# Ledger of designs, part 129: peptides against a protein of PDB entry 4JHK

Target 1, 212 residues: chain A of PDB entry 4JHK
Amino acid sequence: EDYKIQSFDLETQKLLKTALKDPGSVDLEKVSSVIVDQSLKDQVFSREAGRICYTIVQAEAKQTNGSVFRRNLLNRLQQEFKAREETRKRSTQEWVCLVSFICNIFDYLKVNNMPMVALVHPVYDCLFRLAQSDALKNEEEVDCLVLQLHRIGDQLEKMNVQLMDELFNLLRDGFLLQEDLSSMGRLLLLEILEFRAGGWKLSDTAQKYYYS

## One batch from the design tools (peptide; made by RFdiffusion4, then SolubleMPNN)

Design b2_p21_6_s1 (from b2_p21_6, 11 letters changed)
Fold by OpenDDE base, seed 1:
Structure b2_p21_6_s1 (fold): chain B 212 residues (1-212), chain A 21 residues (1-21)
Amino acid sequence: as target 1 above (212 residues)
Amino acid sequence: SSAEKKLEQLDQELLQSYLES
């Protein structure tokens, strides 16, 4: 399989490729650290990172019946989550990368083909933060929020419908009442409201209208 | 499988850690 790891130097690329095929032969703590670090800088990679992480977890489980990579990954993820407000203060870009990464891990790193229960509240906490008034006025944060809800909203709702209802109450209020939303931000909020109302689906025509 | 059980244990440990934070 082909993985998008061209942003890394050649040595790191080799490390990642080896981890994907022969995880027992590399330092999996280092591998997890490299993946998290890059995911915090590159939102495009953060999506790929979920798939990479899933593959490494499966490979290690099959090869050594181990879970070193997953343990280190989740520990680092939790550390970054706990520091999310400081990250947001420092860099909006790093903040949205962090949210994207957490959501992608939720999407790909499943246990028994089910989303990790441990990630449900952290994901919702991130989305609720993006739904606050000070975040909704920033298009970059709205883009991130809407993107994640498109990707994993249906899964999150299945895990906790009450939290999803509360989240969308905030989004509805933002759409209707908040005065300093950008035109695009308001449009995106309307789209995601319609998306959920339609059972987490949009027509092809609607998709083109909002995103072309 | 044994591997799946280990992963499930990690899930529970992470959940517990989150609740305590």
Scores: peptide ipSAE 0.024, ipTM 0.597, DockQ to the pose 0.863
Fold by OpenDDE base, seed 3:
Structure b2_p21_6_s1 (fold): chain B 212 residues (1-212), chain A 21 residues (1-21)
Amino acid sequence: as target 1 above (212 residues)
Amino acid sequence: SSAEKKLEQLDQELLQSYLES
């Protein structure tokens, strides 16, 4: 299996590789912390992190029927989520990385191929925060919002259609009424509105229009 | 918040189901 962990130093890469194969031989709390820390700095890695986390969870379950890694991971995630407003004030980049990471954990850490119910509201809370006027004016936050909705919007809607309707009401209002959106931000909002309206799908023609 | 509490609970029922699968 190929995992994209080149952003770590060699020693940490070895630690992660060992965790993937023999989780009982490493400090899983440390492993979880390393993954979360890097995910808060690298949005690209945060996507890969979901897959890595899933693999470690599976390996630990098979090896010891344990859940030490998952527990530590989710505890750390909860801590970061609680501090999300502070994170946003400090660094927009870290904030969008946090949102991306939470969404990717939602996407990959499934039970019987179903999303974790406990993550539904935290994910929506993050997306609703990105949909507020003070966030919509920031293109980086709009990029994050639209990206996550492309990745997991259909899954989230299945979990709670009412919240999704409320979210998209905010997005429509932002698109139509907010004056300080960037041109790209406005375009992205329009695209995601059409994306959902089309059943979470985009035609090749539309794809070219918005992204080429 | 409700979301924070839900994360803190770690969805123990689902976690158990996952381990049993």
Scores: peptide ipSAE 0.026, ipTM 0.589, DockQ to the pose 0.081
Fold by OpenDDE base, seed 4:
Structure b2_p21_6_s1 (fold): chain B 212 residues (1-212), chain A 21 residues (1-21)
Amino acid sequence: as target 1 above (212 residues)
Amino acid sequence: SSAEKKLEQLDQELLQSYLES
């Protein structure tokens, strides 16, 4: 199985490849740090990062019955999460990358095919932050919000339907009441409202209407 | 699998750690 790690230098690529095959032979804290750092810069990589992380977690568990990688990964995520407001102020791009990464870890890093409960509230907190008025006026943040809800909304709802209801109340209010939304932002909010209402699915006709 | 069961136990520990931080 191939992993998309071409964005790293050759030495780092070797490190990652070794971690995937023989995690006990590398510094897994360093590996986790490298993955997080890159994920905070590249939203596209965040998706691949989730898959990579899952593979390393499984490999370490099988090889040494260890959890060093996952522990370091989650600790780093928690640190970044706690500093999310500072990150947002510094760079909207880094902020949306952070959200994307946390959501992708939630999506891929499962145990017995179940999401980690520890990530539920952090994910919701990020999405709630994106649903605030000051974020909804920024199209980049709206894009991120809607993208994550498309990817993991159904899973999140299964974990906590009350929080999802509250989140979508904010989105509804933003759509209806907020005046400084972009036209595209408003359209995206409408689409995601309809997406959930349709059981986290959208008809082919509706898909073409919103995204063609 | 055996590995999955072990990871499940670890998840409980990680969850507890997160809630305490």
Scores: peptide ipSAE 0.022, ipTM 0.611, DockQ to the pose 0.542
Fold by OpenDDE base, seed 5:
Structure b2_p21_6_s1 (fold): chain B 212 residues (1-212), chain A 21 residues (1-21)
Amino acid sequence: as target 1 above (212 residues)
Amino acid sequence: SSAEKKLEQLDQELLQSYLES
């Protein structure tokens, strides 16, 4: 299997490759730390990180029936989540990377083929934060919000439809009432409102209209 | 499986920790 880990140095690449094949032979705490650190810097890597994490979790379960990697990963995520407001104040880029990473972990790491219940509220909390007026005026945050809803909105709604309704009430109000949105921001909000209304699907015509 | 049960336990522990924070 090929994984997009070119951003790491050669030694770290070797570490990750070994973790994927023989997780019992490496320091899984170190592996989890490396993945989280890189995911907080590179939003594109966040999705690949989810796939890597899933593979390591499965490999460890098969090899030793263990869950050391997952435990370290989730503990680190919880720490970063608790500090999310400070992260947002420091760097919008780091904040949206954090949200993207949490959402991708939610998407890839499942138990009994179901999303982890423990991540439902943290994910919603992040999305609600992005839906506040002070965040909606920032196109980078709107991009992140809309991207995550495209990726995992359907799954999140199945976990808690009431929270999703509340979230989209905020997005509707932002679209209709907030004056300092960028033109692209307003367009993206309209698109995601339409996306959910269409059952979390977008027609080819709509895709061309919003993204071409 | 035993591994799945362990992961479920970890999920519940994390959820409880979140609710208490």
Scores: peptide ipSAE 0.024, ipTM 0.588, DockQ to the pose 0.861

Design b2_p21_6_s2 (from b2_p21_6, 13 letters changed)
Fold by OpenDDE base, seed 2:
Structure b2_p21_6_s2 (fold): chain B 212 residues (1-212), chain A 21 residues (1-21)
Amino acid sequence: as target 1 above (212 residues)
Amino acid sequence: MEAEKKLEELDKELLKSYLES
């Protein structure tokens, strides 16, 4: 498998490649730190990071029956999650990267082909934060919110439909009642409302309307 | 299966940490 790690320096690329094939031969704590750090800076990489993390987790499990990488990864995620409000205040970009990363980990790191239950509430908490009025007025946060819901909304709903209903109540209210939404933000909210209403699917007609 | 169980344990630990935060 080919992984998109060109954004790293050559030494780090080598480290990651080795971790993917022979995780027992590298410092997996360092590997996890590198992946998290980059994911907090680059939302594009964040998507790939989920896949990379999954591969490393599986490789370590098969090679040594270990879970050092996953433990370090999740511990770091927990730390970042706890500091999410400070991160948001400091940098919207870092905040949306954090949300994206947590969501991507939720999407890719499956246990017995099931989402990690422990990540359900953290993911929802992030999405709920993005659904607050002060966040909905920021198009970057709306973009993130809608993107994540497109990616994992169906899975997340299966884990807790009540929270999803509550989340979408906020989105509906934002769409209908909030005055300081950008035009694009309002459009995206409408789209995601329709997306869920359509069973987490978008018709060809709607796809053309919203994204063409 | 054993590896999966270990991962599940980590999930539980994470959940506990979340609830305590």
Scores: peptide ipSAE 0.030, ipTM 0.580, DockQ to the pose 0.814
Fold by OpenDDE base, seed 4:
Structure b2_p21_6_s2 (fold): chain B 212 residues (1-212), chain A 21 residues (1-21)
Amino acid sequence: as target 1 above (212 residues)
Amino acid sequence: MEAEKKLEELDKELLKSYLES
């Protein structure tokens, strides 16, 4: 399989490729750090990172029956999560990358094709933060929120429908009541409200309306 | 399957850590 790792230098690319095929021959702590660091800078990569991480986890398990990579990855993830407010204050871009990364790990790093239960609340916490008024006024944060809900909303709802209801109450209130939303932000909120209402699916007409 | 079990164990550990934070 091909992985989108062109953003890394050649040496790091080689490291990652080796980790994917022969994880026992590389420093998996370093690999995890590299992946997390890049994911915090590149939201597009964070999506690919999830897939990469899953592959490395499986490769290590098969090769050495180890879990060094996963442990380091999740530990780093939790550290970043705990510091999320600081990250948000420092850089909106890094914050949305963090959320994206957490959500993508949730999406890809599954156990028996099921999401990790331990990630459910952290993911919701991030999404709830994005749903606050101070975040909804920032289009970049709204973009992130809506993107994640499109990607993993259905899965999250299956894990905890009550939290999802609460989240969407905030989104509805934001859409209806918040005055300083951008036009696109408001449109995105409406779209995601309809998306969930439609069973986490978009009709052809809705797809054309919102994204054409 | 063994890998999945290990991941589940880590999941529990992560949950514990999260709840304690």
Scores: peptide ipSAE 0.030, ipTM 0.577, DockQ to the pose 0.787
Fold by OpenDDE base, seed 5:
Structure b2_p21_6_s2 (fold): chain B 212 residues (1-212), chain A 21 residues (1-21)
Amino acid sequence: as target 1 above (212 residues)
Amino acid sequence: MEAEKKLEELDKELLKSYLES
């Protein structure tokens, strides 16, 4: 399989390629750290990172029935999550990368083909933070919020519909009541409200209206 | 599957640690 890892140096690329095929022959803690570090500065890589992580997890499970990689990965994510407010203060870009990465891990790393229960509340906490008034005024944060809901909103709702209802109450209030939203931000909020109302699906007409 | 059982246990541990943080 082909993986987009050109952003890494050659040595790290070799490390990642080896981890994908023979995880027992590399330092999986180092591998997890490299993936997390890159995901926190490159949102484009986040989606690919999820796929890479999934492959490594599967490879390790088949090779040794182990979970060293996933444990290190999730422990690092928990550390970053705990420091999320400081990250947001330092850099909006790093903050949205963190949210994106957590959501992508939620999307790709599943147990019994189901999302990890341990990630449900952390994901919702991130989305609720993005739904606060101080975040909704920032288009970059709104972009992130809406993107994640498009990707994993239906899965999250199945895990906890009450939290999803509360989240969308905040989004509706933001759309209707908040005065300092950007024009695009307001448009995106409206779109995501309609997206959920439509069963987490977009009609061809709606897609053309919002994304043409 | 043994691997899935281990993963389930890890998920529970991670959830516990999150709730305690």
Scores: peptide ipSAE 0.029, ipTM 0.575, DockQ to the pose 0.793
Fold by OpenDDE base, seed 1:
Structure b2_p21_6_s2 (fold): chain B 212 residues (1-212), chain A 21 residues (1-21)
Amino acid sequence: as target 1 above (212 residues)
Amino acid sequence: MEAEKKLEELDKELLKSYLES
């Protein structure tokens, strides 16, 4: 199986490949740190990172019945999550990368084919932050919000429908009442409102309309 | 706040179930 790790140097690529096949032979704390660091810089990689992390977790469990990688990953996620407001202040790009990464971990790093319960509230907190007025006026943050809801909204709703209702109340209010939304931002909010209303599905016609 | 709790601890029972499966 191929993984998109070309952005790393050759030594790090080797490290990651080894972790995927023989996790017991590498420093899994270092591996987790490398993955998180890159995910905070590259939002595209964050999607791949989720898949990589899941594979490493499975490999370690099968090889040694261990959970060193998962522990280190979750600890790092906790640290980054706690510092999320400072990250947002420093760099919108890093902030949306962080949100993307957390959401992708939620999506991929399942246990017994179930989402990690521990990630539910952190994910919602991130999405609620993106749904605040000061964030909705930034198209980059709206892009991130809508993208994550497209990817994991249905799963997240199953975990807590009440929080999802509250979140979408904010999005509806933003769409209807907030004056400083960009045209694209407003369009994306409308799209995601319709997406959920349609059972987290879009018609082919709607898909082309919003994303052509 | 629940979101600020240690992620490892919050997922402990689920992780245990995974390792025992």
Scores: peptide ipSAE 0.031, ipTM 0.691, DockQ to the pose 0.082; fails the geometry check

Design b2_p21_6_s3 (from b2_p21_6, 11 letters changed)
Fold by OpenDDE base, seed 1:
Structure b2_p21_6_s3 (fold): chain B 212 residues (1-212), chain A 21 residues (1-21)
Amino acid sequence: as target 1 above (212 residues)
Amino acid sequence: SEAEEKLRQLDEELKKAYEES
């Protein structure tokens, strides 16, 4: 299986490849740090990072019955989450990367093919933050919010429908009442409202309309 | 916050899951 790790230098690529196949032969703390650091810089990579992380977790469990990688990964995730407001104030780009990373970990790092229950509230907390008025006026944050809901919204709803209802109440109010939304932001909110209303599905026609 | 507390439980949740599998 191929992974998109071309953004790293050759030495780091080798490190990651080795971690995927023979995790016991590398410094898994270093590996986790590299993955998290890159995920905080590149939102596209954060998607791949989730898949990579899951693979390494499974490989280590199989090889040594160990959990060094996941422990370091989750510890770093916890640290970044705690500092999320500071990150948001410093850099919107880093903030949306953080949200993307957390959501992708939720999506890929499943336990017994089920989402980790402990990640549900942290993910919702991030999405609720993106749904606040000060965030909805920023198109980059709206993009992130809508993207994550497209990816994991159905899973999140299954975990807690009440929180999802509350979240979408905010989004509906933002769409209808908030005056300083960009045209694209308003369009994206409408799209995601329709997406959920349609059972987390869009028709081909609707998809072309919103994303052409 | 509740979300922060849940994050502190992630590793333990995973450990439990692996022990049961």
Scores: peptide ipSAE 0.061, ipTM 0.676, DockQ to the pose 0.063
Fold by OpenDDE base, seed 2:
Structure b2_p21_6_s3 (fold): chain B 212 residues (1-212), chain A 21 residues (1-21)
Amino acid sequence: as target 1 above (212 residues)
Amino acid sequence: SEAEEKLRQLDEELKKAYEES
């Protein structure tokens, strides 16, 4: 299986590759730290990070029946999540990377092929934060919000329809009532509203229109 | 917060799932 880890130096790439195949032979705390650090500054990698994390978790479980990587990963994630408001104040980019990472962990780190129930509220909390008026005026945050909903919205809704309804009430209000949205932000909100209304599917024509 | 508490439970939940699988 191929993993996109070209952004790391060669030594770290070797470390990650070894973790994927032989997790018992590497410092899994270090591996988790490297993955989280990179995910918090590179939103593109955060998607791949979810897949990598899942593979390492499974590999460690099978090889040693251990959970060192998962524990360190989730502990670090918890720390970052707790500090999310500070992160947002410091750097919007880091904040959206954090959200992206949490959402991608939700997407990939399945338990018995099901989403981790414990991640549902943390994910929704992040999305609700992005749906607040002070966040909706920032196109970078809107981009993140819409991207995550495209990726995991259907899964999240299955976990809690009520929260999804509440979230989309905020998005609808933002679309209709908020004056300081960017043109693209408003367009993205409309698109995601239509996306959900269409059963979390978008026609090829609509996809081309919004993202071409 | 509730979300923070849920996140704290992640490791235990996942551990339990592996043990039961």
Scores: peptide ipSAE 0.046, ipTM 0.658, DockQ to the pose 0.064
Fold by OpenDDE base, seed 4:
Structure b2_p21_6_s3 (fold): chain B 212 residues (1-212), chain A 21 residues (1-21)
Amino acid sequence: as target 1 above (212 residues)
Amino acid sequence: SEAEEKLRQLDEELKKAYEES
């Protein structure tokens, strides 16, 4: 299986590849740190990071029945989440990467084939933050919000429908009432409102209309 | 599996920590 790790230097690529195959032979704390650091810089990688993390977690569990990587990963995730407002103030790009990473971890790291309960509120907190007026005016944040809802919205709703209702109330209000949305932002909000209303599904025609 | 149980335990710990923060 191929993983998108070309953004790393060759030494780090080797480290990651080794972690994927033989996690017991590498410093898994370092591996987790490298993955998180890169995920905070590259939103494309943050998506791939979920798959990589899942694979390493499974490999370590099978090899040593250990959870060193997962523990370090989630601890770092918790730290970044707690500092999310500072991150947002410093860099919108890093902020949306953080949200993307958290959502991707939620999507890929499962407990008994179910999402981690501990990540539900953190994910919603991030999405609610993106749904605030000061964030909705930024197209990059709207892009992130809508993308995550497309990817994990159905799973999140299953975990807590009340929070999802509240979130979409904010999105509807933003769409209808907020004046400083970009044209694309407004279009994306409309699309995601329709997406949920359709049971987190779009027809092929609708998909082409919004994303062709 | 034991690995899944450990993950569940960690999940509960993190949940508790988050709720207490």
Scores: peptide ipSAE 0.036, ipTM 0.563, DockQ to the pose 0.808
Fold by OpenDDE base, seed 5:
Structure b2_p21_6_s3 (fold): chain B 212 residues (1-212), chain A 21 residues (1-21)
Amino acid sequence: as target 1 above (212 residues)
Amino acid sequence: SEAEEKLRQLDEELKKAYEES
């Protein structure tokens, strides 16, 4: 399989490639750290990171029945999640990267081919934070919110429809009542409201935009 | 928070799932 890891130096690329094929031969703590660090800087990489993480988890499980990589990955995610408000204050870009990464881990790391139940509330907490008035006025945060809902909204709703209803009540109120939304932000909120109402089904054009 | 508590349980949940597979 081909993985998009060109943003790393050659040594790190070799490390990642080895982890994908023979995880027992590398420092999996270091691998997890590298992936998380890059995902927090580059939202484009975050999607690929989910796929890479899934492959490494499966490879380690098959090779040694181990979970060293996953444990380190999730521990780091927990640390970043706990510090999410400080991250948001420091950098909107880092904050939306964090949200994107958590959502992509939810999307790719399956348990018995199903989303991880333990990630449902953390993901919703991130999305609810993006749905607050102080976040909706920031187009970058709205972009992130709408992107994640396109990618995993249907899965999240299946896990907890009540939370999804509450979330979309906030989005509807923001769309209708909040005065300091950007024009694009307002359009994005309208689009995602209609997207859910349509059953979370992507057109061919939308699929190309959100999943490529 | 509730979300933070769920994250603390995440690794254990995954370990159990793999052991059962």
Scores: peptide ipSAE 0.086, ipTM 0.710, DockQ to the pose 0.062

Design b2_p21_6_s4 (from b2_p21_6, 13 letters changed)
Fold by OpenDDE base, seed 1:
Structure b2_p21_6_s4 (fold): chain B 212 residues (1-212), chain A 21 residues (1-21)
Amino acid sequence: as target 1 above (212 residues)
Amino acid sequence: SEAEKKLEELDKELLQAYLES
């Protein structure tokens, strides 16, 4: 399988490959830190890291019934979340990578085939931050917001419909009232509003219109 | 402002409980 680890050096690639197959033979704390660090810098990786993490979690569970990797991963995730405002201030790119990573973990790292309840508020908090006026004017942040809602919006709504309603009230207000949105940003907001209104689905014609 | 309030509502206790489970 392709886990998109090409951005790592050869030694780290070996470490990750070993973690995927034989997690007991590597330092899983180190593995978790490497994954988080790279997810904050590489957008492609940040969007796909959840699959890697899920595989490692499953491998460790099967091998030793352990949860060292998951524990370290989530602890680091919490630390990064707590520092999210400083991250955003430092680098918009790292900020959107962080959001993407958190959402990706939410999407892939499930317990008993259900999303982790503990991640619901952190995810919503990130999305609410992206829905603020200062973020909506940045197309990069709008892209991130819309992408995540396309990927996990329906799942998030099932976890807390009230928060989703509140979020989309902000998005609707942004679309209608905010003057400094880019043309594409405004289009994307309209699309995602329509997407949710349609039950988190788009018609074929709408899909072509927005993403052709 | 509502969104700003939500940014301060990390369920740290819930997350910690999960990690300890």
Scores: peptide ipSAE 0.023, ipTM 0.602, DockQ to the pose 0.105
Fold by OpenDDE base, seed 4:
Structure b2_p21_6_s4 (fold): chain B 212 residues (1-212), chain A 21 residues (1-21)
Amino acid sequence: as target 1 above (212 residues)
Amino acid sequence: SEAEKKLEELDKELLQAYLES
């Protein structure tokens, strides 16, 4: 299996490749830190990071019945989540990367082929933060919100439909009542409202209308 | 598997902590 890790230097690539195949032979705390650090800088990588993390978790479990990597990963994620407001204030880019990362972890890190129940509320908390008025006025945050809902909205709803209803109430109110939305932001909110209403899918015609 | 069960319990404990933050 091929993993997209070309953005790292050669030494780090070697570290990651070894972790994927022989996790017991590397410092898994360091590996987790490297993955999180890069995920907080590159939203595109965060998608690959989820897949990489899942593979390492499975490899360690099979090799040593251990959970060192996952523990360190979640501890780091916990730290970043606690500091999320400061991160948002410092850098919108880092904030949306954090949200993207946690959503991708939710998407890929399965237990018994099921989403981790423990991640449901943290993911919703991030999405609810993006749905606040001060965030909806920023197109970059709206982009992130809509992207995550496209990727994992259907899964999240299955885990807690009540929270999803509450989230979309905020999105509806933002779309209808908030005056300082960008034109694109307003369009994206409308699209995601329609996306959920259509069972988390859009027709090809609708897709072209909103994203052409 | 037992490993997955252990991971699930660990996840719940760790993530519950930052939900309360």
Scores: peptide ipSAE 0.026, ipTM 0.530, DockQ to the pose 0.617
Fold by OpenDDE base, seed 3:
Formats: structure tokens, C-alpha cells, sequence
Structure b2_p21_6_s4 (fold): chain B 212 residues (1-212), chain A 21 residues (1-21)
């Protein structure tokens, strides 16, 4: 398997590769910290991080019947989530990376083929924050919101349809009523509204219209 | 917040089941 870890130095790359194959031979607390830190800086890696984390969790469970990595990962995730408003104020880029990371952990770090129930509300809270008027005016945040809903919206809805309805009420209001949306932002909101309305699917024609 | 509480209440049962599988 190929993992996108080119952004790390060679020593860290080796650490991560070893963690993926032989987690018992490395400091898994350090590994978790490295993954979270990079995920907050690189959205591309944030997407990959979910897959990496799942692999390490599985490998550790099989090798040592341990859960050190998972514990450290989730503890750090909790800390970052609690500080999300501070992060957003400091850097929009780091904020959207954080959201992306949390969503990807939700997507990939499944337990018994089920999403972690504990992550449902945190994910929704992040998406609700992105759906606020002050966030919708920022195209980078709209991009993040729409991207995550494309990736995990159907799963989230299955976990809590009421929250999804409430979220999309905000998105509809934003699309119809908010005046300071960018042209692309407005287009993306319309697209995601139609995407859900179509059962979390988009026709080829619609795909071409919105993304070509 | 509700989200913070839920995250704090890590899904230990599911995680344990996963690790034991």
C-alpha cells in the first residue's frame, strides 16, 4: 500500500512506515502526535491520515492487542476539537484541515464496520460551524463543508437524520438569503443541496455543470 | 457542549469489540 507521506522528513517517514507494519517497535504516542500535527497543516494529508490511522490501529490490535495509538490519537483529537474556535481565529487553513481530519477519522476509523458513535456530534458541530453565516462567506470554508458532505454526508445522515435536516436548513437559508456569498460559494451550496436531495448522488450532467 | 461530551464519552464498547475481534 502506498501512503502519501512525502511531506515528512525521511526520519519521520520511516517512523510512519514502521508504525504501519510493526507498531510495537515504535513510540505510538509520538506517531499519533506527528499525524495530528501534520493533518492540521496539510489538507491532502488530512484525507490520507484517516486511512493511515485505521491501518495502525488494526496493526497494533493484531500485533500486541494494544490500543495505545488509538487512545493517544483520540485524546489529541478531543483537545483540538475543544480548541476549534481558537484554531479558526488563528488560521482558517488549520481550521479546515482540522475539520477534514476529524471527518476522515470518522470515515476510516470504523469499529466493527461501524462509525464511532462518539464522533458523530463532534463532526456535526464542525459542519454546523462551517454553515454559519460568518463561515459561508469564506470560500475556503465552503469548500471544506461541501467536500466533507460529499464524502461522509450519507453516513452522517444515517447516524442522525434530525441533525442533518437542521444543517441543511442552514445551508438553504445561506443559499437563498445570504448576500455576501461568493459566486462559487453559492454554486457549491446549490450543488450540495441538490446532491442530498438526489440521495447523496449527482448525475453526470449536474456534475459537469457544477465542476467543469 | 454536547459534542464535547460525546467525544469525552468515547465509544469504549465498540472500540473494545473491535480490538477483540
Amino acid sequence: as target 1 above (212 residues)
Amino acid sequence: SEAEKKLEELDKELLQAYLES
Scores: peptide ipSAE 0.023, ipTM 0.599, DockQ to the pose 0.079
Fold by OpenDDE base, seed 5:
Structure b2_p21_6_s4 (fold): chain B 212 residues (1-212), chain A 21 residues (1-21)
Amino acid sequence: as target 1 above (212 residues)
Amino acid sequence: SEAEKKLEELDKELLQAYLES
């Protein structure tokens, strides 16, 4: 298997490759820390990070029936989540990377082929924060919100439809009532409203309309 | 599997910790 880890130095690449094949021979706390740190500054990597994390979790389970890596990963995510308001204040880019990473972990790491219950509320809290008026006026945050809902909205709704209804009420109000939305932001909100209404999918025609 | 059971237990623990924070 090939993994996109070129952004790391050679020593760290070796560490990650070893973790993927023989997790018991490396410091899994260090591995988790490296992955989280990179995911917080590179949104493109966050998707790959989910795949890497999944592979390490499976490798450790097979090798030792352990969950040390997953525990360290989720503990670090919890710490970053608790500090999310400070992160957002410091850097919108780091904030959307954090949200993207949490959502990707939700998407890739399953228990009994189901999403982790422990991540449901943290994910919703992040999405609700992105749905507030002060966030909706920022295209970068709207883009992040819409992207995550495209990726995991259907799964998240199955976990809690009431929260999803509340979230989309905010998005509807933002689309209809908020005056300082950018043209693209407004278009993206409309698209995601229609996306959910259509069963979390769009036709090719609709896809071209919103993203061409 | 045993690993899946352990992960399920971890999920419950982390969720509880989150709700208490």
Scores: peptide ipSAE 0.024, ipTM 0.524, DockQ to the pose 0.799

